# Peptides against a protein of PDB entry 6MBK, part 202

Target 1, 240 residues: chain A of PDB entry 6MBK
Amino acid sequence: GFEMVNFKEEGFGLRATRDIKAEELFLWVPRKLLMTVESAKNSVLGPLYSQDRILQAMGNIALAFHLLCERASPNSFWQPYIQTLPSEYDTPLYFEEDEVRYLQSTQAIHDVFSQYKNTARQYAYFYKVIQTHPHANKLPLKDSFTYEDYRWAVSSVMTRQNQIPTEDGSRVTLALIPLWDMCNHTNGLITTGYNLEDDRCECVALQDFRAGEQIYIFYGTRSNAEFVIHSGFFFDNNSH

## One batch from the design tools (peptide; made by RFdiffusion4, then SolubleMPNN)

Design b2_p24_4_s4 (from b2_p24_4, 11 letters changed)
Fold by OpenDDE base, seed 1:
Structure b2_p24_4_s4 (fold): chain B 240 residues (1-240), chain A 24 residues (1-24)
Amino acid sequence: as target 1 above (240 residues)
Amino acid sequence: SAEEEELLSAPPALAREIPVRKFS
């Protein structure tokens, strides 16, 4: 019912290949297709994860390293997804001097500096871990772990991470949701949910879409400051 | 370590909350 398309102004998105009605379940993604903290633990990263306090405590970092390991693995199941991700982001971690100067006039500047500092410290920590930890020897990034790699992975996770239930529904975990996260954002209502019975993420159409139209979804309401920090932009139609 | 405690003190990363909901 949809296809990946590179739109002229919006980059990659999903286009309807048939008419889709409002509230129609047009997209679902089973848990086995998600990049999760659990899939990170079950990957080549698992031995290191089991011994590193930071990876265990910070699921977003676990996802970032999972993403890097899978990107460096030619036979990774997630290669088709990873290849759809931007090579660079408009997030504060990529801001040039002039963009930072602009932010100095905003309330977001402290959070931007904190994010940059924390990311740099995380990189420095994990650089040492990757160089010295015995379980890091099996990682495909062992001899090629740059700040640019880490910045990319952190930004990918920052912009795309989702909180979903665990399989038993007793806890929450973090996940990247392939294919679903290719939908560009519009104003509306949340039309995505996690179906625990069928163990899948489900998305229904926000409105009617005709064949050939781009499919938009609503990812949630955020303040303009949160949009800058999280996504690197101000949303013009944001009510907050 | 002091380094680990500093890293752990960082603000939680923002994530989208996907509600438990069945549409099918």
Scores: peptide ipSAE 0.594, ipTM 0.919, DockQ to the pose 0.801
Fold by OpenDDE base, seed 3:
Parts: sequence; structure tokens; C-alpha cells
Structure b2_p24_4_s4 (fold): chain B 240 residues (1-240), chain A 24 residues (1-24)
Amino acid sequence: as target 1 above (240 residues)
Amino acid sequence: SAEEEELLSAPPALAREIPVRKFS
């Protein structure tokens, strides 16, 4: 029992519609609802994926292109999820010149410059691929692939990507987990797992929540440097 | 190509690790 709500200071989050007890399984997401590298291979992107070495080697880029193709598809199953994503991010890819100058006093500056350079190079590579590759002709983004589009997709994946097991549990793959990733973050213990028997992501409540309270989860421990690189912010209550 | 090798040399993007665990 939860609903999506736009909170004034935190943006979108989940609110309890009933009392939820600690350790109660309140949220689960079946594999078929996830955006994965496998769903990218099975989409309109599949023919290009099968012939592009970079898409095959870099699952995060495959997810970014999957996200762009689905966003450009009015009948996409994931439209309701995509419409909940931020239009812009506070990640280093969006930093203004003054913000980058401020980071020069930190150890993160080299990683920020590397990320920016790599993203720009990826865009230049894929712009050429989309214009010249025969299998790119069917992509809904063929005539509308901008750096802003790519930056948005990469930032969406960077902030939200998860490693989950494959269906047989033999390997790991990358996934975006709709609805679950709407929970805002708090300090605590990991209360999310992948249930291979039922083939779903499961989340239990970190604490008791009353009806009307926002539901928080713990996404894992990160250093402040990792938060800057991945999420564009410092977390004051971070133990690292 | 040299361009592909450069792109492939980039550090892997960090992802959250969801453990294999059943709560139900």
C-alpha cells in the first residue's frame, strides 16, 4: 500500500497508504517490468546491439540507448516510468564552469574530467554510428540524437543502474528498476534483494511506516566522492 | 578501431549491487 507523491523538498517519492511494519514485503518488481540489457537486445535496438562492439561491451551505454529509444516511442511499455525521471540532473555532466572550478580543490576533479571526456567521445562515436549504420535506420532517435539527449540518458542510467542476476543466476546484468527507484534514500541496512525463484526484485520496509509517511530505503554506502561522481551531491550523514 | 579501443578503456560505470536474497 503506497503511492507516488511529489514531495516539496525531495521531489518524487513513495508514500505509505496504510501502516507498513518493519521487514514487511511492501514492494516487488518482476523481471518483465525491468529495463535490462536483455530487454534492450529484444527491442528495436537489438539489430544494432548485435553488430556494435561498444554496446555489447558496455551495458550502461546499452541501457542509455534503450532508455532513449523507449522515450521516443509513444507506445513504449515504460512511458509511465520514463515520465517520472528528472528532465535534468545535478551530476558532473551538468556542472557549470564555476562548479567545475570549485571541484579543482577536490580529489574528484580528475574523475569528473574523465567522465565528461568519455561521455563526449561516446556521443561523437554513436552520432556517427546512428548516421551511417544500416540497423540504425529503424531507431526512433535517428533524426533527433543530440548531446543533451545522450547526457540525460547516461545520467539517468548512472544514477539508477543496478546489478542483478540473470534468469538462471549464472551471470550478472544491468537493470533499471521502475517504481522501486522512486524511494528516496536514508541511512540504514540493505532491505532489497533479488528473488530468483519468483524472478523478482523484493523490498522490505527498513522500519515501521504509518499511513501518510514517506517510505525511505537504503541504497548502499558510498563515499562523498562517489556521491559527487554518481549523484552530484555530498551526503552530510555519510560515514565515509 | 583506435576509437573503439579508447572507449573500451574507460573505467566501468559503478552500479548498485542487488544481492540474491528471498524475503518472501
Scores: peptide ipSAE 0.598, ipTM 0.921, DockQ to the pose 0.796
Fold by OpenDDE base, seed 2:
Structure b2_p24_4_s4 (fold): chain B 240 residues (1-240), chain A 24 residues (1-24)
Amino acid sequence: as target 1 above (240 residues)
Amino acid sequence: SAEEEELLSAPPALAREIPVRKFS
Protein backbone atom coordinates (compact mmCIF):
# COMPACT_ATOMS: atom_id res chain seq x y z
CA GLY B 1 0.00 0.00 0.00
CA PHE B 2 3.01 2.37 0.34
CA GLU B 3 6.66 2.81 -0.58
CA MET B 4 9.59 4.76 0.81
CA VAL B 5 10.51 7.72 -1.37
CA ASN B 6 13.10 10.45 -1.15
CA PHE B 7 11.09 13.63 -1.63
CA LYS B 8 13.10 16.58 -2.93
CA GLU B 9 12.14 19.06 -0.21
CA GLU B 10 11.11 16.83 2.69
CA GLY B 11 13.68 14.04 2.42
CA PHE B 12 12.53 10.48 2.98
CA GLY B 13 8.82 9.84 3.36
CA LEU B 14 6.11 7.33 2.51
CA ARG B 15 4.10 7.44 -0.70
CA ALA B 16 0.83 5.62 -1.27
CA THR B 17 0.95 2.97 -4.01
CA ARG B 18 -2.85 2.66 -4.00
CA ASP B 19 -5.76 4.69 -2.77
CA ILE B 20 -5.90 4.62 1.03
CA LYS B 21 -9.07 5.63 2.84
CA ALA B 22 -9.25 7.66 6.01
CA GLU B 23 -9.06 5.45 9.12
CA GLU B 24 -7.78 2.49 7.06
CA LEU B 25 -5.09 0.43 8.81
CA PHE B 26 -2.36 0.87 6.21
CA LEU B 27 0.75 0.35 8.36
CA TRP B 28 1.70 -1.92 11.25
CA VAL B 29 5.09 -2.70 12.78
CA PRO B 30 5.52 -5.82 14.96
CA ARG B 31 7.54 -5.47 18.19
CA LYS B 32 10.31 -7.68 16.78
CA LEU B 33 11.11 -4.96 14.21
CA LEU B 34 11.35 -2.15 16.80
CA MET B 35 14.56 -0.89 18.32
CA THR B 36 13.72 -0.97 22.03
CA VAL B 37 15.45 -0.87 25.40
CA GLU B 38 14.75 -4.62 25.49
CA SER B 39 16.44 -5.21 22.12
CA ALA B 40 19.38 -3.17 23.45
CA LYS B 41 19.58 -5.49 26.48
CA ASN B 42 19.49 -8.50 24.16
CA SER B 43 22.26 -7.10 21.92
CA VAL B 44 26.04 -6.83 22.26
CA LEU B 45 25.28 -3.91 24.60
CA GLY B 46 23.52 -6.25 27.06
CA PRO B 47 26.51 -7.08 29.30
CA LEU B 48 27.42 -3.40 29.71
CA TYR B 49 23.78 -2.43 30.23
CA SER B 50 23.49 -4.95 33.06
CA GLN B 51 26.34 -3.23 34.93
CA ASP B 52 25.88 0.48 34.09
CA ARG B 53 23.44 2.44 36.26
CA ILE B 54 23.04 5.23 33.71
CA LEU B 55 22.09 2.89 30.85
CA GLN B 56 19.63 1.17 33.17
CA ALA B 57 18.05 4.41 34.39
CA MET B 58 18.05 6.34 31.11
CA GLY B 59 16.36 4.36 28.36
CA ASN B 60 17.00 7.12 25.80
CA ILE B 61 20.76 6.68 26.31
CA ALA B 62 20.37 2.92 26.06
CA LEU B 63 18.63 3.45 22.70
CA ALA B 64 21.35 5.86 21.58
CA PHE B 65 24.05 3.29 22.31
CA HIS B 66 21.96 0.55 20.73
CA LEU B 67 21.68 2.70 17.60
CA LEU B 68 25.46 3.31 17.56
CA CYS B 69 26.27 -0.37 18.06
CA GLU B 70 23.89 -1.42 15.28
CA ARG B 71 25.20 1.31 12.96
CA ALA B 72 28.73 -0.01 13.53
CA SER B 73 27.56 -3.59 12.81
CA PRO B 74 27.54 -4.31 9.04
CA ASN B 75 25.22 -7.29 9.48
CA SER B 76 22.73 -5.49 11.74
CA PHE B 77 19.09 -6.21 11.01
CA TRP B 78 18.43 -2.47 11.35
CA GLN B 79 20.99 -1.32 8.74
CA PRO B 80 18.25 -0.53 6.17
CA TYR B 81 16.49 1.62 8.77
CA ILE B 82 19.66 3.29 10.07
CA GLN B 83 20.69 4.25 6.53
CA THR B 84 17.43 6.22 6.17
CA LEU B 85 18.15 8.35 9.23
CA PRO B 86 19.45 11.89 8.73
CA SER B 87 23.21 12.33 9.05
CA GLU B 88 22.60 15.66 10.81
CA TYR B 89 19.69 17.23 12.66
CA ASP B 90 18.26 20.69 13.20
CA THR B 91 18.21 20.04 16.96
CA PRO B 92 19.89 22.42 19.43
CA LEU B 93 22.90 20.08 19.66
CA TYR B 94 23.68 21.14 16.08
CA PHE B 95 22.97 24.85 16.50
CA GLU B 96 25.59 27.34 15.51
CA GLU B 97 26.51 30.27 17.72
CA ASP B 98 24.11 32.63 15.94
CA GLU B 99 21.20 30.22 16.37
CA VAL B 100 21.96 29.92 20.08
CA ARG B 101 22.10 33.73 20.33
CA TYR B 102 18.68 33.93 18.70
CA LEU B 103 17.33 31.49 21.29
CA GLN B 104 18.57 33.73 24.12
CA SER B 105 15.44 35.81 23.52
CA THR B 106 13.25 32.74 24.13
CA GLN B 107 12.32 30.59 27.11
CA ALA B 108 13.95 27.63 25.34
CA ILE B 109 17.48 28.89 26.05
CA HIS B 110 17.68 27.30 29.49
CA ASP B 111 16.58 23.94 28.13
CA VAL B 112 19.04 24.24 25.22
CA PHE B 113 21.92 24.97 27.59
CA SER B 114 20.83 22.10 29.79
CA GLN B 115 20.73 19.78 26.78
CA TYR B 116 24.22 20.84 25.69
CA LYS B 117 25.59 20.40 29.19
CA ASN B 118 23.91 17.05 29.78
CA THR B 119 24.95 15.64 26.40
CA ALA B 120 28.56 16.70 26.91
CA ARG B 121 28.60 15.15 30.39
CA GLN B 122 27.03 11.94 29.13
CA TYR B 123 29.64 11.70 26.38
CA ALA B 124 32.50 12.27 28.82
CA TYR B 125 31.11 9.64 31.18
CA PHE B 126 30.54 7.01 28.51
CA TYR B 127 33.85 7.70 26.78
CA LYS B 128 35.52 6.66 30.03
CA VAL B 129 33.15 3.69 30.45
CA ILE B 130 33.85 2.44 26.91
CA GLN B 131 37.61 2.76 27.44
CA THR B 132 37.73 1.11 30.88
CA HIS B 133 34.77 -1.22 31.39
CA PRO B 134 35.45 -4.92 30.65
CA HIS B 135 32.06 -5.42 29.01
CA ALA B 136 32.73 -2.57 26.59
CA ASN B 137 35.54 -4.57 24.91
CA LYS B 138 33.15 -6.29 22.48
CA LEU B 139 31.31 -3.14 21.45
CA PRO B 140 31.91 -2.32 17.78
CA LEU B 141 32.25 1.37 18.70
CA LYS B 142 35.08 0.83 21.24
CA ASP B 143 37.80 2.26 19.00
CA SER B 144 35.53 4.86 17.37
CA PHE B 145 33.36 6.77 19.80
CA THR B 146 33.35 10.49 19.08
CA TYR B 147 31.17 13.29 20.35
CA GLU B 148 29.76 13.58 16.82
CA ASP B 149 28.71 9.92 16.98
CA TYR B 150 27.06 10.45 20.34
CA ARG B 151 25.40 13.72 19.30
CA TRP B 152 23.96 12.00 16.24
CA ALA B 153 22.65 9.03 18.20
CA VAL B 154 21.14 11.18 20.96
CA SER B 155 19.52 13.45 18.36
CA SER B 156 18.19 10.45 16.42
CA VAL B 157 16.62 9.08 19.59
CA MET B 158 15.39 12.47 20.79
CA THR B 159 13.54 13.12 17.53
CA ARG B 160 12.19 9.60 17.04
CA GLN B 161 11.75 7.88 20.42
CA ASN B 162 8.33 6.63 21.43
CA GLN B 163 6.87 5.33 24.66
CA ILE B 164 5.22 1.99 24.03
CA PRO B 165 3.94 -0.68 26.41
CA THR B 166 6.12 -3.60 27.41
CA GLU B 167 5.07 -6.96 25.99
CA ASP B 168 3.01 -7.73 29.10
CA GLY B 169 1.52 -4.21 29.10
CA SER B 170 2.54 -3.67 32.75
CA ARG B 171 5.06 -0.89 32.04
CA VAL B 172 6.21 1.48 29.35
CA THR B 173 9.47 1.25 27.43
CA LEU B 174 11.17 3.33 24.76
CA ALA B 175 11.22 2.37 21.10
CA LEU B 176 12.26 3.55 17.68
CA ILE B 177 9.61 2.48 15.19
CA PRO B 178 11.15 1.78 11.76
CA LEU B 179 9.10 2.53 8.64
CA TRP B 180 6.40 4.28 10.67
CA ASP B 181 8.71 7.15 11.63
CA MET B 182 9.41 7.73 7.93
CA CYS B 183 6.01 9.40 7.66
CA ASN B 184 6.39 13.14 7.54
CA HIS B 185 4.39 15.20 10.00
CA THR B 186 1.21 17.14 9.42
CA ASN B 187 -1.38 18.73 11.66
CA GLY B 188 -4.22 16.45 12.69
CA LEU B 189 -5.14 13.77 15.20
CA ILE B 190 -3.20 10.84 16.61
CA THR B 191 -3.83 7.85 14.33
CA THR B 192 -1.24 5.52 15.86
CA GLY B 193 -1.72 3.02 18.65
CA TYR B 194 -0.03 -0.01 20.11
CA ASN B 195 -2.01 -3.22 19.73
CA LEU B 196 -1.01 -5.42 22.68
CA GLU B 197 -3.06 -8.40 21.48
CA ASP B 198 -1.10 -8.66 18.24
CA ASP B 199 2.02 -7.01 19.76
CA ARG B 200 2.39 -4.38 17.05
CA CYS B 201 2.31 -0.66 16.43
CA GLU B 202 -0.68 0.21 14.23
CA CYS B 203 -1.28 3.32 12.13
CA VAL B 204 -4.48 4.30 10.38
CA ALA B 205 -4.71 6.92 7.67
CA LEU B 206 -5.36 10.46 8.88
CA GLN B 207 -7.23 11.23 5.66
CA ASP B 208 -7.85 9.83 2.21
CA PHE B 209 -4.64 9.46 0.21
CA ARG B 210 -4.60 8.77 -3.51
CA ALA B 211 -2.08 6.56 -5.23
CA GLY B 212 1.10 8.60 -5.65
CA GLU B 213 0.40 10.99 -2.74
CA GLN B 214 2.71 11.35 0.22
CA ILE B 215 1.34 9.88 3.44
CA TYR B 216 1.45 12.25 6.39
CA ILE B 217 0.68 11.51 10.03
CA PHE B 218 0.33 13.56 13.18
CA TYR B 219 3.02 12.83 15.78
CA GLY B 220 1.36 14.90 18.51
CA THR B 221 0.90 18.49 19.63
CA ARG B 222 3.95 20.19 21.09
CA SER B 223 4.82 23.78 21.88
CA ASN B 224 7.17 25.52 19.47
CA ALA B 225 9.77 25.42 22.24
CA GLU B 226 9.32 21.67 22.61
CA PHE B 227 9.53 21.23 18.83
CA VAL B 228 12.79 23.20 18.75
CA ILE B 229 14.25 21.29 21.69
CA HIS B 230 13.08 17.83 20.69
CA SER B 231 12.41 18.01 16.95
CA GLY B 232 14.39 21.05 15.79
CA PHE B 233 11.64 23.01 14.02
CA PHE B 234 8.81 25.50 14.48
CA PHE B 235 5.21 25.29 13.33
CA ASP B 236 3.62 28.59 12.33
CA ASN B 237 0.13 27.32 13.13
CA ASN B 238 1.07 25.56 16.35
CA SER B 239 -1.59 26.53 18.89
CA HIS B 240 0.73 25.82 21.76
CA SER A 1 29.20 8.57 42.23
CA ALA A 2 28.60 12.31 42.17
CA GLU A 3 28.98 12.16 38.39
CA GLU A 4 26.31 9.47 38.11
CA GLU A 5 23.93 11.41 40.35
CA GLU A 6 24.39 14.50 38.21
CA LEU A 7 23.64 12.55 35.02
CA LEU A 8 20.60 10.96 36.66
CA SER A 9 19.32 14.38 37.73
CA ALA A 10 18.87 15.47 34.12
CA PRO A 11 15.26 15.99 33.06
CA PRO A 12 13.82 13.03 31.21
CA ALA A 13 13.90 13.24 27.45
CA LEU A 14 10.43 13.64 26.01
CA ALA A 15 9.11 10.74 24.02
CA ARG A 16 5.97 10.41 21.94
CA GLU A 17 3.36 8.49 23.88
CA ILE A 18 1.87 5.78 21.72
CA PRO A 19 -1.49 4.93 23.29
CA VAL A 20 -2.52 1.36 23.90
CA ARG A 21 -5.13 1.08 21.18
CA LYS A 22 -6.23 -1.51 18.68
CA PHE A 23 -7.35 -0.31 15.26
CA SER A 24 -7.73 -3.74 13.72
Scores: peptide ipSAE 0.599, ipTM 0.920, DockQ to the pose 0.818
Fold by OpenDDE base, seed 4:
Structure b2_p24_4_s4 (fold): chain B 240 residues (1-240), chain A 24 residues (1-24)
Amino acid sequence: as target 1 above (240 residues)
Amino acid sequence: SAEEEELLSAPPALAREIPVRKFS
């Protein structure tokens, strides 16, 4: 058992409500609860997705638009998840001028500038699409699609997107994994897998956790540059 | 379009790779 808690420095995380042993399956998320490219295709976004080459080719953008559509939908199944997402991020898209200047001395600067440019271009493209495409008329964001909205959605996806197998395991797709992605991260081993037999994401405990302790997981190895670009932070005890 | 090709030329966004694995 676990509960979502707002930790002072780390924001929302998961806290154990009982003792959890190392390697214990404490968390699983069935496919039906995931926000995926497939769920985007099956949503109000589906008709536009079927006719937009960029949405089809760039699953991360499809997820971003799916997230925006669901956020704008009061009765969305994912409202409880969306409400737990940060309203702002420490990603480069939110950097102030001085932070960008600091990055000029780093290897990440090229990727930061590229991210800014690409995101701006994507927004400009989709602003036109949302205004002009017939299948965009039914989108709940039709009359409210700002750069700030897009920046938020892209940053949400950038920080949280996962590659998972399709239901038949023949391909990979992109997914946001509610509840699971509320775990804050630490160094360790990957303790998350996709169980195709039961069609669910499964997470086992990285270590023993006592009741009342925050549950940490390891999301994978990244360089500090990758953390800055994709998560907006440097990891002090990063081995890369 | 040229605009579409430019957007498609962007580096792919990194995603966490969840391995196919059963723990149960």
Scores: peptide ipSAE 0.591, ipTM 0.920, DockQ to the pose 0.828

Design b2_p24_5_s1 (from b2_p24_5, 15 letters changed)
Fold by OpenDDE base, seed 1:
Structure b2_p24_5_s1 (fold): chain B 240 residues (1-240), chain A 24 residues (1-24)
Amino acid sequence: as target 1 above (240 residues)
Amino acid sequence: SEEEELLAEIAPHNQKVVDSALKI
């Protein structure tokens, strides 16, 4: 019992439509609704993925291209999700000149410059691949692949990627988790796991929420990527 | 190859881009 709402200060979030109790399983997202490296392989990107070593080695880039291909596809299943994503991000790739100048006095400047350099190089590589590779001919982005597109997709993945188990549970893969990633952050405990038996991401309520209240989750102190795996193991080991 | 150079330069650093949830 939740709905998507645009909150004035926080942007899109989830609002409770009924009272939700602490520890109640209020949200689950089946694997078939996730944008994963596997769904990227099974998409229009699949033929290119099978031949490009960088896409194969870098699941985050595979997700970025999957996101771009689906965004460019009017009939994409993920259009409703993609339309909820920010158009811009508070990531180093979007820093203005004054923000970069401020960071020049900090140790963070090296990471910022590394991100810019790496992203620019990746874009240049994949621009050439998209223009020249036979399997790129069917990609909906072939004639419209800009740096701004790539920057957006990379930033979307960087801020929203999660580690989840493969279907057999033998490995981890990367996923974007629609609906769940709309929950805004609060301080607390990790409350999101992956149920392999039901093949779904599961989120339990951090606290009691009343009907009409915004539902918050704790993203952890770590990147959102590590969140789902560490939560699926409700290892009580925070006893230190 | 151009791919091997990109893998060598980009693969190690993109893991850091993922880890740097730099909430500034």
Scores: peptide ipSAE 0.028, ipTM 0.611, DockQ to the pose 0.261; fails the geometry check
Fold by OpenDDE base, seed 4:
Structure b2_p24_5_s1 (fold): chain B 240 residues (1-240), chain A 24 residues (1-24)
Amino acid sequence: as target 1 above (240 residues)
Amino acid sequence: SEEEELLAEIAPHNQKVVDSALKI
């Protein structure tokens, strides 16, 4: 077992409530608990998603809007998860002017400026969509959609999105994985996969953890999105 | 269209830019 704990330096993380052995399946998250592009399509966002090509083309933006809609919904199933998300992120969209100036000497500056420009353009587009589109009328964010909201949602998704299989395993989709994404990072091997038979994310312990110890997971050197496919989700290709 | 231009600019390049920017 584990519990969510607010660690002073690392923010929220998971702490073992019992001894956990290396390679023990200690955490699993069924698909029904994930915030996915599919759950976005099945939410209040679904009608807008069905008519907006950008939402359809960009699963990360669909997740960002899903996150915003659920955050604005007091009775959302994901409220407990959303409340654990950072209010701000150490992402380029939150960089101060001096940080951006420092990056001007680096190759990263082009990507930073591109991200700012793209995010601002996306916001402007979706602001207009939310104000004018008939299916946006039911969105709980209609009268409260700021750049700060969009920046937060995009940054939340950027830092936490994972690629998981669709229910049939035929394709990949994007997901936020509650509880699992609260694990802090350590160096090691990827120990998270997707079990299609049980339709759940599964995480095995990287090492032995004693009761009271923080449970760390290796999220590796890539974004959370890249890790889930490349290293942990065995698409059991055994259906051929 | 404005949408197609945004799709072209926002398309798979933004996911990479977003992911690359998280490495900073």
Scores: peptide ipSAE 0.028, ipTM 0.609, DockQ to the pose 0.215; fails the geometry check
Fold by OpenDDE base, seed 5:
Structure b2_p24_5_s1 (fold): chain B 240 residues (1-240), chain A 24 residues (1-24)
Amino acid sequence: as target 1 above (240 residues)
Amino acid sequence: SEEEELLAEIAPHNQKVVDSALKI
């Protein structure tokens, strides 16, 4: 098995409680434990989601609002997961003035400013929605929706969103994968897949881990969002 | 509309996480 541990430099991670062999299925997360666009639709957010075109069009924003609603809900099933999330991120939305100044000499500054501008506009839009929309009155965030809340939720989703298949496998949806996303990154191969038969995310060990060792996974060469998008849990049977 | 402007400006492709791996 494994246990959640707070590693001083890496934050929360998973530690092996026994020897785990390479390629051993050590971790699986059933769909019912995932925070998905579907779980957002089925939550207290559902009525608003059904009437807001941006929430419908932008699954990542739907997840961000789902995360905020669940965070604000003391009885949320996901409270244990949400408590493991960073309070701050190294994303462009958290860049300090000096970091932005450094990037001003680079092409990346345009992307940073674009992201900041877009996020600010989204916040302004949704602030108005939360204040005025009848279905927003039931949201636990109704009286506590700040830009800091929004940038945190958006950054949480940006860093942790994953593409998984829908239940019928006909399309992809976005998910946060509790417990799995606590594995810190190492170089290697993608070892996580989605088992549609068992309706779960499955992670096999990248290498042998001994009892007491931190369990790492490969996040790919892309952001976690891009990783699961591109590193798709589709084991293509490229047995070539 | 405000929604249409936001949808036009906030294309999902623009939400590429700039790789935060830039340890400055």
Scores: peptide ipSAE 0.033, ipTM 0.612, DockQ to the pose 0.175; fails the geometry check
Fold by OpenDDE base, seed 3:
Structure b2_p24_5_s1 (fold): chain B 240 residues (1-240), chain A 24 residues (1-24)
Amino acid sequence: as target 1 above (240 residues)
Amino acid sequence: SEEEELLAEIAPHNQKVVDSALKI
């Protein structure tokens, strides 16, 4: 077993409550507990999603709106998860003027400005949609949709979205994976996959963890946003 | 249309710009 703990330097993470062995399946998250594009389509957002081409084309934006709708819903199943999310992020959308000025000497400045511009345009578009579209009238965010809300939701999805298979395994979709995404990063091998037979994300231990130790996982060489849960990449450390 | 321009500008291939690793 494990528990959520606030570590002094690392923030929230998972701590082992018993000894866990390397390669032990210690954590799994069934599809029904994930926030996915499919769960967004099946939510109060579903009617709007079915009529907005941007939401349909941009699964990350669909997840951002799903996250905002669930945050604004006191009875949301995901309230315990949403309350664990940071209120602010270290992403370009939160950079101060001096941080942006420092980046002006780098090639990254074009990507930062593009992100700011795109996010602002998306917000302006969706503000109008939320104000005018008939299917937006019953959304819990109808009267409380600010740029700060949108920035937070986009940044939450950006830092935590994962690619998982669809239920039939025929395609990939985007998901937020509650509890699993609380594991802090370490260097190693990818130890998280998707079990289609049991319809769940599965995480095996990267190493032995003792009771009371923090449980780390490897998010890959990419940001969490680019982490692909490959169905078959349990790296068998069978170098035998 | 405004919608088509937004789709072209925000297309999923630009999602890589959302790398939190830009702080490195």
Scores: peptide ipSAE 0.032, ipTM 0.621, DockQ to the pose 0.193; fails the geometry check

Design b2_p24_5_s2 (from b2_p24_5, 13 letters changed)
Fold by OpenDDE base, seed 4:
Structure b2_p24_5_s2 (fold): chain B 240 residues (1-240), chain A 24 residues (1-24)
Amino acid sequence: as target 1 above (240 residues)
Amino acid sequence: SEEDELLAEIAAHNQKVVDSALRL
């Protein structure tokens, strides 16, 4: 067992409520609980998705809009999950001028500027779509779609998106994985996969965890620059 | 068209972000 806890430096994470052994399947999330491109298509966003080439081509943008629509929906199934998401991120879209100036001496600066430019361009495009497209009229964000909303949603998806198989296993799709993505990062090996037989994400313990310890997972091999740019955090003990 | 070029640029950038930002 585990519980969600607010840790002082790391924010929300998962804490073991019992001893968990290495390689023990301690966490699983059925497909029906995931925010996916398919759930976006099946939501109030579906009609717009079916007619917008960018939403269709870019599953992460579809997830961003799905996230915004569900956030704006008081009765959304995902409200408990959405309320656990950070209100701001350590991604380039939230950098102050001094942080950008610091990065000018690094190889990451190109990606920083690219994210700013392209996110702004995406917002401008979708602002027009939301204002003019007939299928946007029923979206709960119709009269409240700001750049701040968009950068939050994009950053949420960027920092949390996962690739999973479609239900039939024929293709891959993108998903946000509630509860699981509350695990903070550590060095190690990937211990999460998708079980198609049971149609669920499965996470096995990276190591032994005692009752009361924070449960960490490994997000994958990334440079610190990639963590900053794409994951919204800096891991000092990164062995990559 | 100019719009198509803009959309292609947006898509190309976003794909790069997706490829680099996956957790799982």
Scores: peptide ipSAE 0.175, ipTM 0.800, DockQ to the pose 0.613; fails the geometry check
Fold by OpenDDE base, seed 1:
Structure b2_p24_5_s2 (fold): chain B 240 residues (1-240), chain A 24 residues (1-24)
Amino acid sequence: as target 1 above (240 residues)
Amino acid sequence: SEEDELLAEIAAHNQKVVDSALRL
């Protein structure tokens, strides 16, 4: 019912290949296709995860390292997904001097500086861990872990992370949702949920889409400043 | 320890990011 397309102004997105009605379940993604904290624990990262306090405490950082390990693995199941991710983001970690100067007059400047500072500190910590920890020797990034790598992974997770239930539904965990996260943003209501019975993410159409139209979703209620800081884009028609 | 202080700082910042930067 849809295909990946590179749109002129919005980059990669999903286009309907048939008419889709409002509230129609047009897209679902089983848990086994998700990049999760659990899949990170079950990967080559698992031994290091089991011994590092930050990876255990910070699921989004675990996802960032999982993403880096899978990107560096030619035979990774997630290679097709990873290749669809932007190489750079419009997040504070990528701001040039002029962009920072523009924000100096705004309340967002504190969050910009905080993200930059903390990300740099995290990188310095993990650089040392990767160089010295015995369980880091098996990581494909062992000899090639740069700040640019870490910045990219952190930004990818920051802009795309989701909260989903664990398999038993007892807790929540973090996940990247391949294919689904290619949908660009529009105003509306959240139309994605997790079906525990079928163990999958489910997305229903926000509105009617005709064959050939781009499929949009709503990421949630955010200010334009929050979109810039956390979502990596500015939405001109944001009603919030 | 220095590690505990760094962990606390990273945790405080990261929790804010997790709480505010979810798509779903």
Scores: peptide ipSAE 0.198, ipTM 0.807, DockQ to the pose 0.645
Fold by OpenDDE base, seed 2:
Structure b2_p24_5_s2 (fold): chain B 240 residues (1-240), chain A 24 residues (1-24)
Amino acid sequence: as target 1 above (240 residues)
Amino acid sequence: SEEDELLAEIAAHNQKVVDSALRL
């Protein structure tokens, strides 16, 4: 077993409540609990999704809007999950002037400016869509759609999105995986997959964990710059 | 069009973000 804990410096994570052995299947999340592009299409966002080419082409933006709609819905099934998400992120969209100045000497500055520029453009586009499109009138965010809302949703998806198979296994889609995405990162191998037969995400332990230890997973190979820019954290022991 | 160019730029950036930000 495991429990959600707020760790010093790392924020929320999972702690083992018993000894877990390496390669043990300790965590699984059924599809019905995931926030996916498909669940976005089947939500109040569905009518707008069906008519907006950006939402259709960019599954991560569809997830961002799905997240905003569900956050604005008091009866949303995902409220408990949404409440566990950070209110702010260490992504470039939250950088202060001094943080941007620090990066001016690095190649990362171009990615920072690109992210700022594109996110602002996306917001401007969707602000107009939400104000003018008939299918936007039913969205719970219709009268409350700020840049702060949008940057939060985009950052939430950017830091937590996953690629999983569709229900029929014919294609891939994007998903947020509640509970599982509470695991913080360490070096290692990918130990999470999707079991189509049981229609669930499955995570096996990267190593032995003792009762009381934090459970870590490996998010994938990336540079520290990519972690900062796209994942909102710096991993000191990153070998890349 | 200007709109199509803007959309293409947004799409290209988003694709880079998706490719680099996936956990799984």
Scores: peptide ipSAE 0.216, ipTM 0.817, DockQ to the pose 0.658
Fold by OpenDDE base, seed 3:
Structure b2_p24_5_s2 (fold): chain B 240 residues (1-240), chain A 24 residues (1-24)
Amino acid sequence: as target 1 above (240 residues)
Amino acid sequence: SEEDELLAEIAAHNQKVVDSALRL
């Protein structure tokens, strides 16, 4: 088992409550607990999604709107997860003038400007859609859709999105993986996969962890995230 | 159309973002 702990330097993470062995399946998250493009389509956003070409073409934008709609919904199943997300990010969308100036001598400046410009244009487009489209009238964000909201949602998805198989395994889709994405990062091998037979995301231990030690995972180049235990998440209670 | 041009630009940008996502 594991528990959420606020570590002094790393912030929130997972701590082992028992000894966990390397390669032990200690954490799994069923598809029904993930925030996916499919869950977005099945939410209050579904009618708008079905009529907006950009939402249909860009799964990450669909996830961003799904995140905003669920955040604005007091009874959302994902409230415990959403409340653990950072309020701000270190992404280019949050760069201050001095940080941008520092990058002017690098090739990265063009990517920063492009990201900022495109995000602003997306916001302007969707602001108009939310104000004018009939299926936007019942969205919980209709009267509270700011650039800051959009920037936050896009950055949340950018830093946390994963590619997983569709339910039938025929395609890939995008997903946020609650609880799992709150493990702090270490260098190593990816020890997370998707089990289609059981329809769940599975994480095996990168190394041995003793009771009381922080559990680290390798999740690529993603930024570190704070951790939440959701009642729907499963962990191995077996002692080895 | 203006919408198609915007879609193409958004798609080109977002592809870089999606490519950075964890693949499970």
Scores: peptide ipSAE 0.147, ipTM 0.780, DockQ to the pose 0.544

